Peptides against a protein of PDB entry 4N3Y. Designs and how they scored, part 13

Target 1, 83 residues: chain A of PDB entry 4N3Y
Amino acid sequence: ETRDQVKKLQLMLRQANDQLEKTMKDKQELEDFIKQSSEDSSHQISALVLRAQASEILLEELQQGLSQAKRDVQEQMAVLMQS

## One batch from the design tools (peptide; made by RFdiffusion4, then SolubleMPNN)

Design b1_p9_6_s1 (from b1_p9_6 with S3E A8R)
Fold by OpenDDE base, seed 4:
Structure b1_p9_6_s1 (fold): chain B 83 residues (1-83), chain C 83 residues (1-83), chain A 9 residues (1-9)
Amino acid sequence: as target 1 above (83 residues)
Amino acid sequence: as target 1 above (83 residues)
Amino acid sequence: SLEERLDRL
C-alpha cells in the first residue's frame, strides 16, 4: 500500500537524519581531539626543551668545575713534590 | 696535610666526573624522548586525519541519501494524493 | 546500510 510505503520512507528519512547528526558529532569530536592533542604535545615538547637547555647549562658548569678541579689537583701535587 | 688535601681533591674530581657522565646520559635520554614523542604524535595525528576524511566522505554520502529519501517520500505522497 | 535499503525502493 502506498501509505505503508510512505511511512517506511519517513522512518528511513528519520534514521538517515539521526545517523547524519551522529556522524557530524563524531567528526567534530575527532577534530577537537586532534587540536587538543597537538596543543598538549606542543606544550610538553616546549617544557622538555627547557629542561634540556637547563641540563646543557649544567653540563657546561660541570665541565668547568671538572677542569678547575683537575688544575687544583695538579697544583696541590706540585706543592707536595716541593715539600 | 698536603697529602690529605690531594686525596680530597682526587675524590672530588671523581665525583665531578661521575656527575658529568650521569647528566650527559640524562640529557641524551630527554632528547630521545622528545624525538620519540614527536614521531608518535605525528603518526597519531595522521591516522586521525585519515579518519576525519573518511567521516567526511560518509557525511556526503549520507547527505545524498537523505536528499534522495526526501524526494522519494515526496513522490510517494504525490501518488497517494492522486489516488 | 541505509543507502542499500533506499536503493531497494
Scores: peptide ipSAE 0.109, ipTM 0.484, DockQ to the pose 0.018
Fold by OpenDDE base, seed 5:
Structure b1_p9_6_s1 (fold): chain B 83 residues (1-83), chain C 83 residues (1-83), chain A 9 residues (1-9)
Amino acid sequence: as target 1 above (83 residues)
Amino acid sequence: as target 1 above (83 residues)
Amino acid sequence: SLEERLDRL
C-alpha cells in the first residue's frame, strides 16, 4: 500500500528531524561549554602565575634579608670577640 | 649587651629561615598545582573536542538521511498521484 | 517548520 508507505516515510522523516535537532542542540551546548571552560581556566591559570611571580619576588627579598642578617650576626660576633 | 644582641639576631635569622622555607614550599605546591591543573584541563578539552567532532559526523549523516528520506517521500507521492 | 511541511503531505 503506497499510502501506508508514505505515512511510514513521513514518520521516519519526523523522527530523523527530531534526532537532528537534538543533536544540534547538544553540539552547541558542548561548544559553549568548551569555550567557557577554556576561558575560565585561562583566567585562573593567569592569576596563579601572577601569584607565583609575587612569591618569587618575596623569596628574593627574604634571601637578601637572610644574607644581611648573617652578615650582621657575624659583625656582632666580631665585636663581641674584641670586647 | 652584645651577647643579648647576638642572641636576638640568631633568633631573627632562624625565624627568617623558617619563613623562607615555608614560602619555598608554598611556591612549589603552587607550581605543581598549576601544572597538574593545566594538564588535566588540556586532556578534558581534548576529549570534548573529539566528542564534538563525532557529533559533527553524526549530524552530517543525519542530514544525508533526511535528504534521502525527503526524496523517497516525493517519489512515493509521485507514484500515488499516478495510481 | 519541516514538521509542518510533512504534515501537509
Scores: peptide ipSAE 0.090, ipTM 0.484, DockQ to the pose 0.014
Fold by OpenDDE base, seed 3:
Structure b1_p9_6_s1 (fold): chain B 83 residues (1-83), chain C 83 residues (1-83), chain A 9 residues (1-9)
Amino acid sequence: as target 1 above (83 residues)
Amino acid sequence: as target 1 above (83 residues)
Amino acid sequence: SLEERLDRL
């Protein structure tokens, strides 16, 4: 009976160890995935930020151009009225 | 001609602004996604860690049981030899 | 489960 118990415990030990190793592997894979995903996402965010900044610059330029164009129209109108 | 330029610039300004808003929204959504994904993954990792720890405890108990069983067998053998 | 099996020993 005791010998049978030893054999049973040995089997259970192996099974438990296999499960532990599997769990550790799964954990590591998950951590690696998260790390990689986070890095990739960070790059994507950075790209989007750059695009947004470019858009902001363009908007600023357009606003300035619009303001100038508006002023030019007003100036032309003034000249026409004075003529 | 200048009036046409103003109208054109106004359109371009709106388009650029729309693009900027879209980009900002996309960026925010991405950040939210990453945050949520990271939190979910963290929970999953924690669960796996707990499972691994439980397995470690079980393994330790099994090892102790195995050692005890081995000792019991050895003790029984000694008794039989002395009898 | 392994725990259940252990408890039976």
Scores: peptide ipSAE 0.117, ipTM 0.478, DockQ to the pose 0.021
Fold by OpenDDE base, seed 2:
Structure b1_p9_6_s1 (fold): chain B 83 residues (1-83), chain C 83 residues (1-83), chain A 9 residues (1-9)
Amino acid sequence: as target 1 above (83 residues)
Amino acid sequence: as target 1 above (83 residues)
Amino acid sequence: SLEERLDRL
C-alpha cells in the first residue's frame, strides 16, 4: 500500500536525519577535543623544553665550577708539598 | 674548605645531569604520545566523516523516495475521485 | 602538521 509506504519512508527519513545530525555533532566534538588537546600538549612540551634548557645551563655551570674547584685543590696541594 | 666544595659540586653535577636526562626523556615520551594520539584521532575522525557521508546519501535517497511516494498517493487518489 | 609543530619546540 502506497500510503503505508509513505509513512514508512517518513520514519526512515527522520531516523536517517537524526543519525546524520548525531554523527556530525560527534565529529565536531572530536575535532574540538583534538584541537584543544594539541594546544595543551604544545604548552606542556614547551614547558619541558624550557626546563631541560635550564638544567643544561646549570649542568654546564656546575661542570665549570667543578673543574675550577679541582684546580684549586691541586694548587693548594702543590703549595703544601713545596713547604 | 675547597675539598668539601669539590665534593658538593660533584653531587650537584650528578643531580643536575639526572634531572636533565629525566626531563629529556619525559619530553620525548610526551611527543611520542601526542603523535600517536593525533594519528589515532585522525583515523577516528575519518571514520566519522565517512559515516556522516553515508547518512547524507541515505537521507537524500529517502527524501526522493518520499517525494515519489507522495506523488503516487496523489495520483491514486485522483484516479479514485474520477471513478 | 603536528610533526612540524613538534619539531619547532
Scores: peptide ipSAE 0.071, ipTM 0.448, DockQ to the pose 0.128

Design b1_p9_6_s2 (from b1_p9_6 with S3E)
Fold by OpenDDE base, seed 4:
Structure b1_p9_6_s2 (fold): chain B 83 residues (1-83), chain C 83 residues (1-83), chain A 9 residues (1-9)
Amino acid sequence: as target 1 above (83 residues)
Amino acid sequence: as target 1 above (83 residues)
Amino acid sequence: SLEERLDAL
């Protein structure tokens, strides 16, 4: 009776230890996943920010081009009126 | 000659304006995407942090269970030795 | 380690 109980408890202890080790591993994997996910997202955002900045430069160039084109039209109209 | 040039420049101005509007829209969509992506990632990370914290609680419970099981085995062994 | 402690029982 008592000897059988001891053996049963030893088994339960082993099983509990195995479960603990498994759970510790799972926790570590989750922490690693969180870290990696955060880093990946940060890198992606940084890349997209750079792209947005490039688009900003393009917009500025287009605005300058529009202004110049407008001036060119005005100048040509002036020439036409004087002809 | 000059009249044709004016008409050509007017067309170019219209085309440039259309391109500008398109690019402005694209820029806005990119900014919205960056914002949404950041928010989504933040929410996901928060959820995973909560899960990790729940796992921490479970680990503590398992550790307590292991300690108790160890004590139980020791107590039963003591009884067995005294029998 | 816990495993070593368990084996010692």
Scores: peptide ipSAE 0.065, ipTM 0.494, DockQ to the pose 0.017
Fold by OpenDDE base, seed 5:
Structure b1_p9_6_s2 (fold): chain B 83 residues (1-83), chain C 83 residues (1-83), chain A 9 residues (1-9)
Amino acid sequence: as target 1 above (83 residues)
Amino acid sequence: as target 1 above (83 residues)
Amino acid sequence: SLEERLDAL
């Protein structure tokens, strides 16, 4: 009776502890995952930003080249018309 | 001679324009990807945060249950010792 | 729940 109740409660206590430990582990794993994911994302995004910046510089150079080429064509055509 | 130069420059101009358009497209795609990736990451992280919060609540409940169970065991043992 | 089981004792 009473001793059986004690035994039952002891088992329940152990079960509760086991569940608690398991849940604590799961929580820790989740926190670690979130941290790692955030860091990975940050690095990836930073790399992409740098690539975008490089592309922007290239675009500016290409635009300048295009403008110069257009001017050169116009000049050459003018020369041709004058001869 | 001069007309050949003009033809060459016209080709170069077209080539430059083609490259420019291609690069502009690539830039846009990159920007879109960054935006989408950021949004996806944000949603995923938010979901994980909610899961972590739920786990925390569960842990608190389990801790309370464990504490109560311990007290109950102690009480039952006291009763047993008194009889 | 754990508490329900405890109360049932």
Scores: peptide ipSAE 0.069, ipTM 0.492, DockQ to the pose 0.017
Fold by OpenDDE base, seed 3:
Structure b1_p9_6_s2 (fold): chain B 83 residues (1-83), chain C 83 residues (1-83), chain A 9 residues (1-9)
Amino acid sequence: as target 1 above (83 residues)
Amino acid sequence: as target 1 above (83 residues)
Amino acid sequence: SLEERLDAL
């Protein structure tokens, strides 16, 4: 009986150790994944921010251009009305 | 000509605005994703850490039990040898 | 669980 108990405990010990090792590995993999994923996403966000900023600048330029173009049209019309 | 330019600029303005809006949305979605993913993973890691700790405790208990069981077997053998 | 099995020993 005691001998059987020893064997049983040995088996359980191995099982527990395997589970522990697996859990530790899983934790480490998850930490690594988060780190990598976060870095990748951070880079992507930064790129998108830059794109957004570029688009903002373009919008400002286009808006200014549009305003100027409208003024030009108005000026042309004014000239035509005077002639 | 100027009239055509105005229309062209208006179109470009709309396009730029659409792109800007899309980019901003994409950025926000990515930030939200990272936040959510990080939270989920953090919870998972915490759970795994707890499991690992539980396994460690179990291992210690099993090891102690194994040692005791071995001692018990030895004691039984000693008794048999004396008889 | 393993813990329960251990306690049952």
Scores: peptide ipSAE 0.094, ipTM 0.480, DockQ to the pose 0.022
Fold by OpenDDE base, seed 2:
Structure b1_p9_6_s2 (fold): chain B 83 residues (1-83), chain C 83 residues (1-83), chain A 9 residues (1-9)
Amino acid sequence: as target 1 above (83 residues)
Amino acid sequence: as target 1 above (83 residues)
Amino acid sequence: SLEERLDAL
């Protein structure tokens, strides 16, 4: 019976080892995935931030231009009314 | 002509603002996604780590058991040979 | 589980 127990334990040992190795592999793959995903997302966010900043600058410039254009129109109208 | 310029700038301003808002929204959504994804992955990794640790403990126990069982078999054989 | 099987030995 003890001999049979040895065989059983050997099988269980192999199974346990296989499971351990599999789990370690899965863990590593997930860690790698997270790392890569985080880096990719970071780059994407950075790109969007830059785009947003550029749009903000443009918005400010356009607002200034709009204000100036409005004033110019008002001046032209005033001149025409005086004439 | 200046009046036409005002209209053009107004359109551009609206477009710029829309783009800005869209970009800000997209950025926020990506940040939220990354945060959630990272949390989920962290939980998954933790679970796998625990499983790996459990498997490691089992492996050690099985190895000890195997060694003991092997010794027991050897003792039994020795007894039989003496008999 | 493997642990249960081990305990059963």
Scores: peptide ipSAE 0.094, ipTM 0.482, DockQ to the pose 0.020

Design b1_p9_6_s3 (from b1_p9_6 with S3L A8S)
Fold by OpenDDE base, seed 4:
Structure b1_p9_6_s3 (fold): chain B 83 residues (1-83), chain C 83 residues (1-83), chain A 9 residues (1-9)
Amino acid sequence: as target 1 above (83 residues)
Amino acid sequence: as target 1 above (83 residues)
Amino acid sequence: SLLERLDSL
């Protein structure tokens, strides 16, 4: 019985070690996933920020164009009134 | 001709205004998307962090179990040697 | 679990 118990415990020790190694691997993979996910999201956000900035520039140009168009209409109206 | 030019400029003004409004809407949608994407990623990362912490606890338990198993084997071997 | 089995020895 005692010898059988020793053998059983040796097996359980090996199994415990295997489980530990597996869990350590799983943890590492999870950490890597978290890191990668964070980096991917950061890159995506950065790209979208650049796009938003480009849109801001376009808006400024449109505003300038709108102001110019308004002035042009006013000037042409002045010409008409004087004719 | 002058009257025709005024009408043309009025049309261009309306078109510019419409484009401005559209672009402003697009910009707002992009900002909302960036915000939502960031929040979603943050929530996902938080969930994964909790999972990693749970795995850490499991690892600690496994390490303790492994140490105990080792001691148990040693004790049983001592009994065998004394028999 | 394995740990429970170890503890039961």
Scores: peptide ipSAE 0.090, ipTM 0.496, DockQ to the pose 0.019
Fold by OpenDDE base, seed 3:
Structure b1_p9_6_s3 (fold): chain B 83 residues (1-83), chain C 83 residues (1-83), chain A 9 residues (1-9)
Amino acid sequence: as target 1 above (83 residues)
Amino acid sequence: as target 1 above (83 residues)
Amino acid sequence: SLLERLDSL
């Protein structure tokens, strides 16, 4: 009986160790994933921010272009009225 | 000729306006995406951190259990040696 | 659980 108990405890010890190792690995993987995910997201967000800024510049240019185009149309209309 | 020029400018004005609206929409979508992505990532990271913390607690418990199991085995071995 | 079993030893 005692011998059986010892063997049982030895088995449980091995099982516990296996679980410990697995859990350690899982923890490390999670930490690595968190780090990587954070970095990836940060990079992606930064890139998208730059893209949005580029769009902002384009919008300004288009707005100015629209204003100019409107003025050009008005000018051409004025010419038509005079001719 | 002048009339044709006016019509051309009117077309260009419409085209520019269409492009402006499209660009405005694209910009807004990008901003929304950035915001949403950041929030999603933040939530995910937080959840994973909590999960890692849970694993940390489990690791501590397992370590303590392993130590106890080792002691138990030693104790049982001592009993065997005495019997 | 394994931990509970270990604690019970």
Scores: peptide ipSAE 0.095, ipTM 0.499, DockQ to the pose 0.021
Fold by OpenDDE base, seed 2:
Structure b1_p9_6_s3 (fold): chain B 83 residues (1-83), chain C 83 residues (1-83), chain A 9 residues (1-9)
Amino acid sequence: as target 1 above (83 residues)
Amino acid sequence: as target 1 above (83 residues)
Amino acid sequence: SLLERLDSL
């Protein structure tokens, strides 16, 4: 009886150790994944922000150009009417 | 000549306006995408962190269990040797 | 669980 109990405990000990090692591996993989995911997201967001900022500059330039073009057309029409 | 210039400017004005509207739309879409992406990433990372924390708890429990199991095996072996 | 089984011994 006691001998059988020892054998059972030895098996359970081995199983526990195996599970421990597996869990340690899984934990490490999760940590690595989280770290990598965070870095990737940060880089992606930064790139998109830069693109948005470039578009903002273009928008402002176009707005200015549109206003100038409107004025230029008005001037040309005035000249045409005078002629 | 002047009339032709006016027509040219009018076309350019329309084109500029079209481009402006397109750029405004693109900018808005980019902003929306960035916002959504950030939120999604935040949620995903939070979920993974919780999972990692759960694994950490399990790891600690297993380590404790392993130590106890080892002691139990030793005790049982001692009993066996005495008998 | 394995831990529960260990505790039951």
Scores: peptide ipSAE 0.089, ipTM 0.498, DockQ to the pose 0.020
Fold by OpenDDE base, seed 5:
Structure b1_p9_6_s3 (fold): chain B 83 residues (1-83), chain C 83 residues (1-83), chain A 9 residues (1-9)
Amino acid sequence: as target 1 above (83 residues)
Amino acid sequence: as target 1 above (83 residues)
Amino acid sequence: SLLERLDSL
């Protein structure tokens, strides 16, 4: 019966629409997740970069201190030898 | 006593060196972590992008199916009206 | 699948 066929098609249309809406929602959620993940990663990496930079500065200071200490030792040794 | 001063300075030098080595290690670990994190994020994002692309294809198919279903319903309705 | 059912009509 043609009317029954129409009813069947209407149901299938509704089902297809429901599936489409669900898929669209899923896609949106995925996009949002990707965006958030990327932002989080970016912030984290930036923070780590800053920490690395701070460490580099500290290393430079330590190197200078070490060099000075070495010079001081050498100077003290010289004084001792002259005594 | 000068000799005692020298000994003190030698100790300080050793301590400074130890600190330097430790800091260098920490810096290296940090760099390695940043590198690994970046790679992991890149792979994860790429996978998510592929999933999104697959979803997009599916959406297109669903849209086409919906359009066809709508046309079919319209055709069936026309047949019914002509009967 | 739904699409297969649609195609079979």
Scores: peptide ipSAE 0.084, ipTM 0.493, DockQ to the pose 0.019

Design b1_p9_6_s4 (from b1_p9_6 with S3L E4D)
Fold by OpenDDE base, seed 5:
Structure b1_p9_6_s4 (fold): chain B 83 residues (1-83), chain C 83 residues (1-83), chain A 9 residues (1-9)
Amino acid sequence: as target 1 above (83 residues)
Amino acid sequence: as target 1 above (83 residues)
Amino acid sequence: SLLDRLDAL
């Protein structure tokens, strides 16, 4: 009877160890996934921020060009009226 | 000649405006995308963090159980030796 | 570019 109890406990111990090892592996995989995902997201967001900044600069240039073009048209119209 | 120049400038002005409007739209879409991506990533990371925390708790419980099981086996072995 | 063309006027 006692011998059977010991054998049962040994089995339970092995089962517990197997579960522990599996869970440890799963935890490590999760940590690796989070790390990789965070790095990927960081790079992607940085790239998008740079693109947005470039677009902002372009918008400013276009607005300035548009304003100048408007002035040029007005000046040419004035010349026409004077002719 | 001056009339033709004015017409050319008017066309260029319209083209510039079209490009400006397009770029403004693209900028807005980028900003919206960044915002949405950030929110999605935040939620996903939070979920993974919670899962990792749950796994940590489980690991601690399993380790405690394993230690107890080991002690129980040792006690049963002692009983066997005394018999 | 359009800006270059505008600047050239």
Scores: peptide ipSAE 0.055, ipTM 0.500, DockQ to the pose 0.020
Fold by OpenDDE base, seed 3:
Structure b1_p9_6_s4 (fold): chain B 83 residues (1-83), chain C 83 residues (1-83), chain A 9 residues (1-9)
Amino acid sequence: as target 1 above (83 residues)
Amino acid sequence: as target 1 above (83 residues)
Amino acid sequence: SLLDRLDAL
């Protein structure tokens, strides 16, 4: 009957509302996750960039060291040849 | 003696070169990791954005459904009152 | 809310 149909529709409306609220929560969680993930990634990338920059400095030092070592060897050889 | 010193310096030069090559490799790996991580993060974020957009569409549909359901209930109540 | 309005019917 009509009254029962109304009650059925009311139940459906409640169910729809529950689903809506659930979906809204899920959406918010996804947005929060995206935000957090992006921030975490950014921080991680920044940290790794700094580490790479440190490696760059080390490479520069090593290159200079290699060049100096080569010169030192050459100098030592020159001394050896003179002696 | 000087000759032994030269040999020592040559060894040091080899060691420095090995370290340089290792460090260069490490740097490259870090750069590759950063690149890959950034790409992976971007893809993940994009996928989640799409999922959130799908949720948005669902929310719109649910909202419309709720509005319609309310109207249906009101209509049914009107019929009930007339009968 | 919508549900409140529904309950008020």
Scores: peptide ipSAE 0.061, ipTM 0.509, DockQ to the pose 0.016
Fold by OpenDDE base, seed 4:
Order: sequence, then C-alpha cells, then structure tokens
Structure b1_p9_6_s4 (fold): chain B 83 residues (1-83), chain C 83 residues (1-83), chain A 9 residues (1-9)
Amino acid sequence: as target 1 above (83 residues)
Amino acid sequence: as target 1 above (83 residues)
Amino acid sequence: SLLDRLDAL
C-alpha cells in the first residue's frame, strides 16, 4: 500500500539523516583533533630541538675546556719532571 | 706545590669529563625522543587524515542518498495524491 | 534541513 510505502521511506530517510549527522560530528572531531595534535607536536618538537641545540653548544664548550685542561696538566707534569 | 696542582687539575678534569659524558647521554636521549616522536606523530596524523577522508566520502554518499530518497518520497506522494 | 523540506511537502 502506497501510504505504507511513504511511511517506510520517511523512516528510512530519518535513519539516514541521523547517521549523516553523527558522521558529520565525528568528522569534525577528527579534524579538530588533527589540528590540535599537529600544533602541539610541532611546538613540543621545536622546544626539544632548541634544547638539543643548547646541549650541543655546551658539549662543544666542555670539549674545548677539557682539551685545554689536558694541555695544562701535561704542562704541569713536565714541570714536575724538570724539578 | 706542583704535585698538588697536578692532582687538583686531574680531579677537575675528571669532573668535567663526567659532566661531558652525562651531557652527551642527555643529548642522545633527546635526539632519539625527537626522532621517535616525530615518526609516531607523522604516522598517527596520516592515519587520522585517511579516516577523515573516508568520512568525507561517506558523507557525500549519504547526502546523495538522502537527496534521492527525498525525490522518491515526493514521487510516491504524488502517486498518493493521484489515487 | 532535508527532513524539514520533506515534512513541508
């Protein structure tokens, strides 16, 4: 019966619409998550890179200092051997 | 006394070396973390993007389906009005 | 919405 057919179609349409709305929400949430996650990761990585760079500078300074210290010790040892 | 001076310098050198080794370790850990974090983030974001794309396709399909369903309902209503 | 339009028929 045509009336029943129409009612059935209306129900199906409503069900489809519900699914559509849900999917739209899910998509939006995913997009928001991607955006936020990407930004957070970018900032964190940048900070860590800067920290690593600072460590590199420190390492170089320490290496230079150690080299000089080694030379100084060698010089003093030479003095000891002379005396 | 020169002997004491040498011993002092040796101690200082050892202390500096310990700090250097610690710093080197810290730097390596940071680099490893950056690498792993970046890779993980990249993979995760890529997966999420694909998921979002799938959702987009589904949304488009649903929209098309809903449009067709509307047309079908309209047609059936017209039939009802005719009968 | 689509459903609103449907209901308006």
Scores: peptide ipSAE 0.067, ipTM 0.506, DockQ to the pose 0.016
Fold by OpenDDE base, seed 2:
Order: C-alpha cells, then sequence, then structure tokens
Structure b1_p9_6_s4 (fold): chain B 83 residues (1-83), chain C 83 residues (1-83), chain A 9 residues (1-9)
C-alpha cells in the first residue's frame, strides 16, 4: 500500500512539474505578446499622428490660399468694374 | 484678358475650396481612427494583462504544490525505509 | 500644387 502511494505521488509530481513548465512557457509568451503589441501600437499611432499633423499643415495652407484667392478675385472684379 | 483671368481665378477658388473640404474630412477621419485604435489597444492590452496575472497566480500555486508533493514523496520514502 | 498655380497667376 505505501509503495503504491509513493508511485502515485511520483506520478503526480511529474505531472505537476510538466504543468508548471507549460504554464511558465505560456506566461512568457503572453508577456512577449503584450510587449510586442504595445510597441506595435505605439509605432502605428505615432505614424498616424505624424500624418494627421501633415494634414493639419496642409489644411492651414489651403485656408490661407483660399482667403488670398478670394481677395484676388475681388480685386480683379474691381478692375473690371472700373474699366 | 482680364475677364478670362477672373474666370480662371474663380475656378481655382472653387477647386481650392473643394480640396479644403476634403482635407478637413480626411483629417477628422484620421483623428477618429487614432482615437478608436488607441482605445481598442488599451482594452486589449488590459485583457491580456489580466490573463497574465491569472497565469501568474496559477504558476505560484503550482510551484507550491510541487514543493509539497516533493516533500510528501520524501516522507513516504522514509516510511518505506523504516518498515 | 494648386497653391503654386494660384501664385503663378
Amino acid sequence: as target 1 above (83 residues)
Amino acid sequence: as target 1 above (83 residues)
Amino acid sequence: SLLDRLDAL
């Protein structure tokens, strides 16, 4: 009986060890994934922010151009009216 | 000549306005996308962190179990040696 | 660009 118990416990020990190793591996993989995902997200967001900023600059330029164009048209119309 | 210039400027003005509106729309879409992407990433990372934490708890439990199992086996072996 | 063309007028 005691001998059988020892054998059973030895088996359980091996099983526990196997599960431990598996869990350790899974944990490491999760940590690596989280780290990589976070870094990827950061890079992507940074790129998009830069693009948005570029678009903002363009927007401001276009607004300025539009205002100037309007004034130019008005000036030309004034010339026509005077002629 | 002047009249032709006016017409040309009017066309360019309209084109500029169209581009402005498009750019404004694109900018808004980019901002919305960035915001949503960031939120999604945050949620996903949080979920993964929780999973990793759960795995950590399991790991600690298994380590404790492994240690206890080892001691139990040793105790049983001692009994066998004494019998 | 459109702005360049505008400036050229």
Scores: peptide ipSAE 0.049, ipTM 0.502, DockQ to the pose 0.019

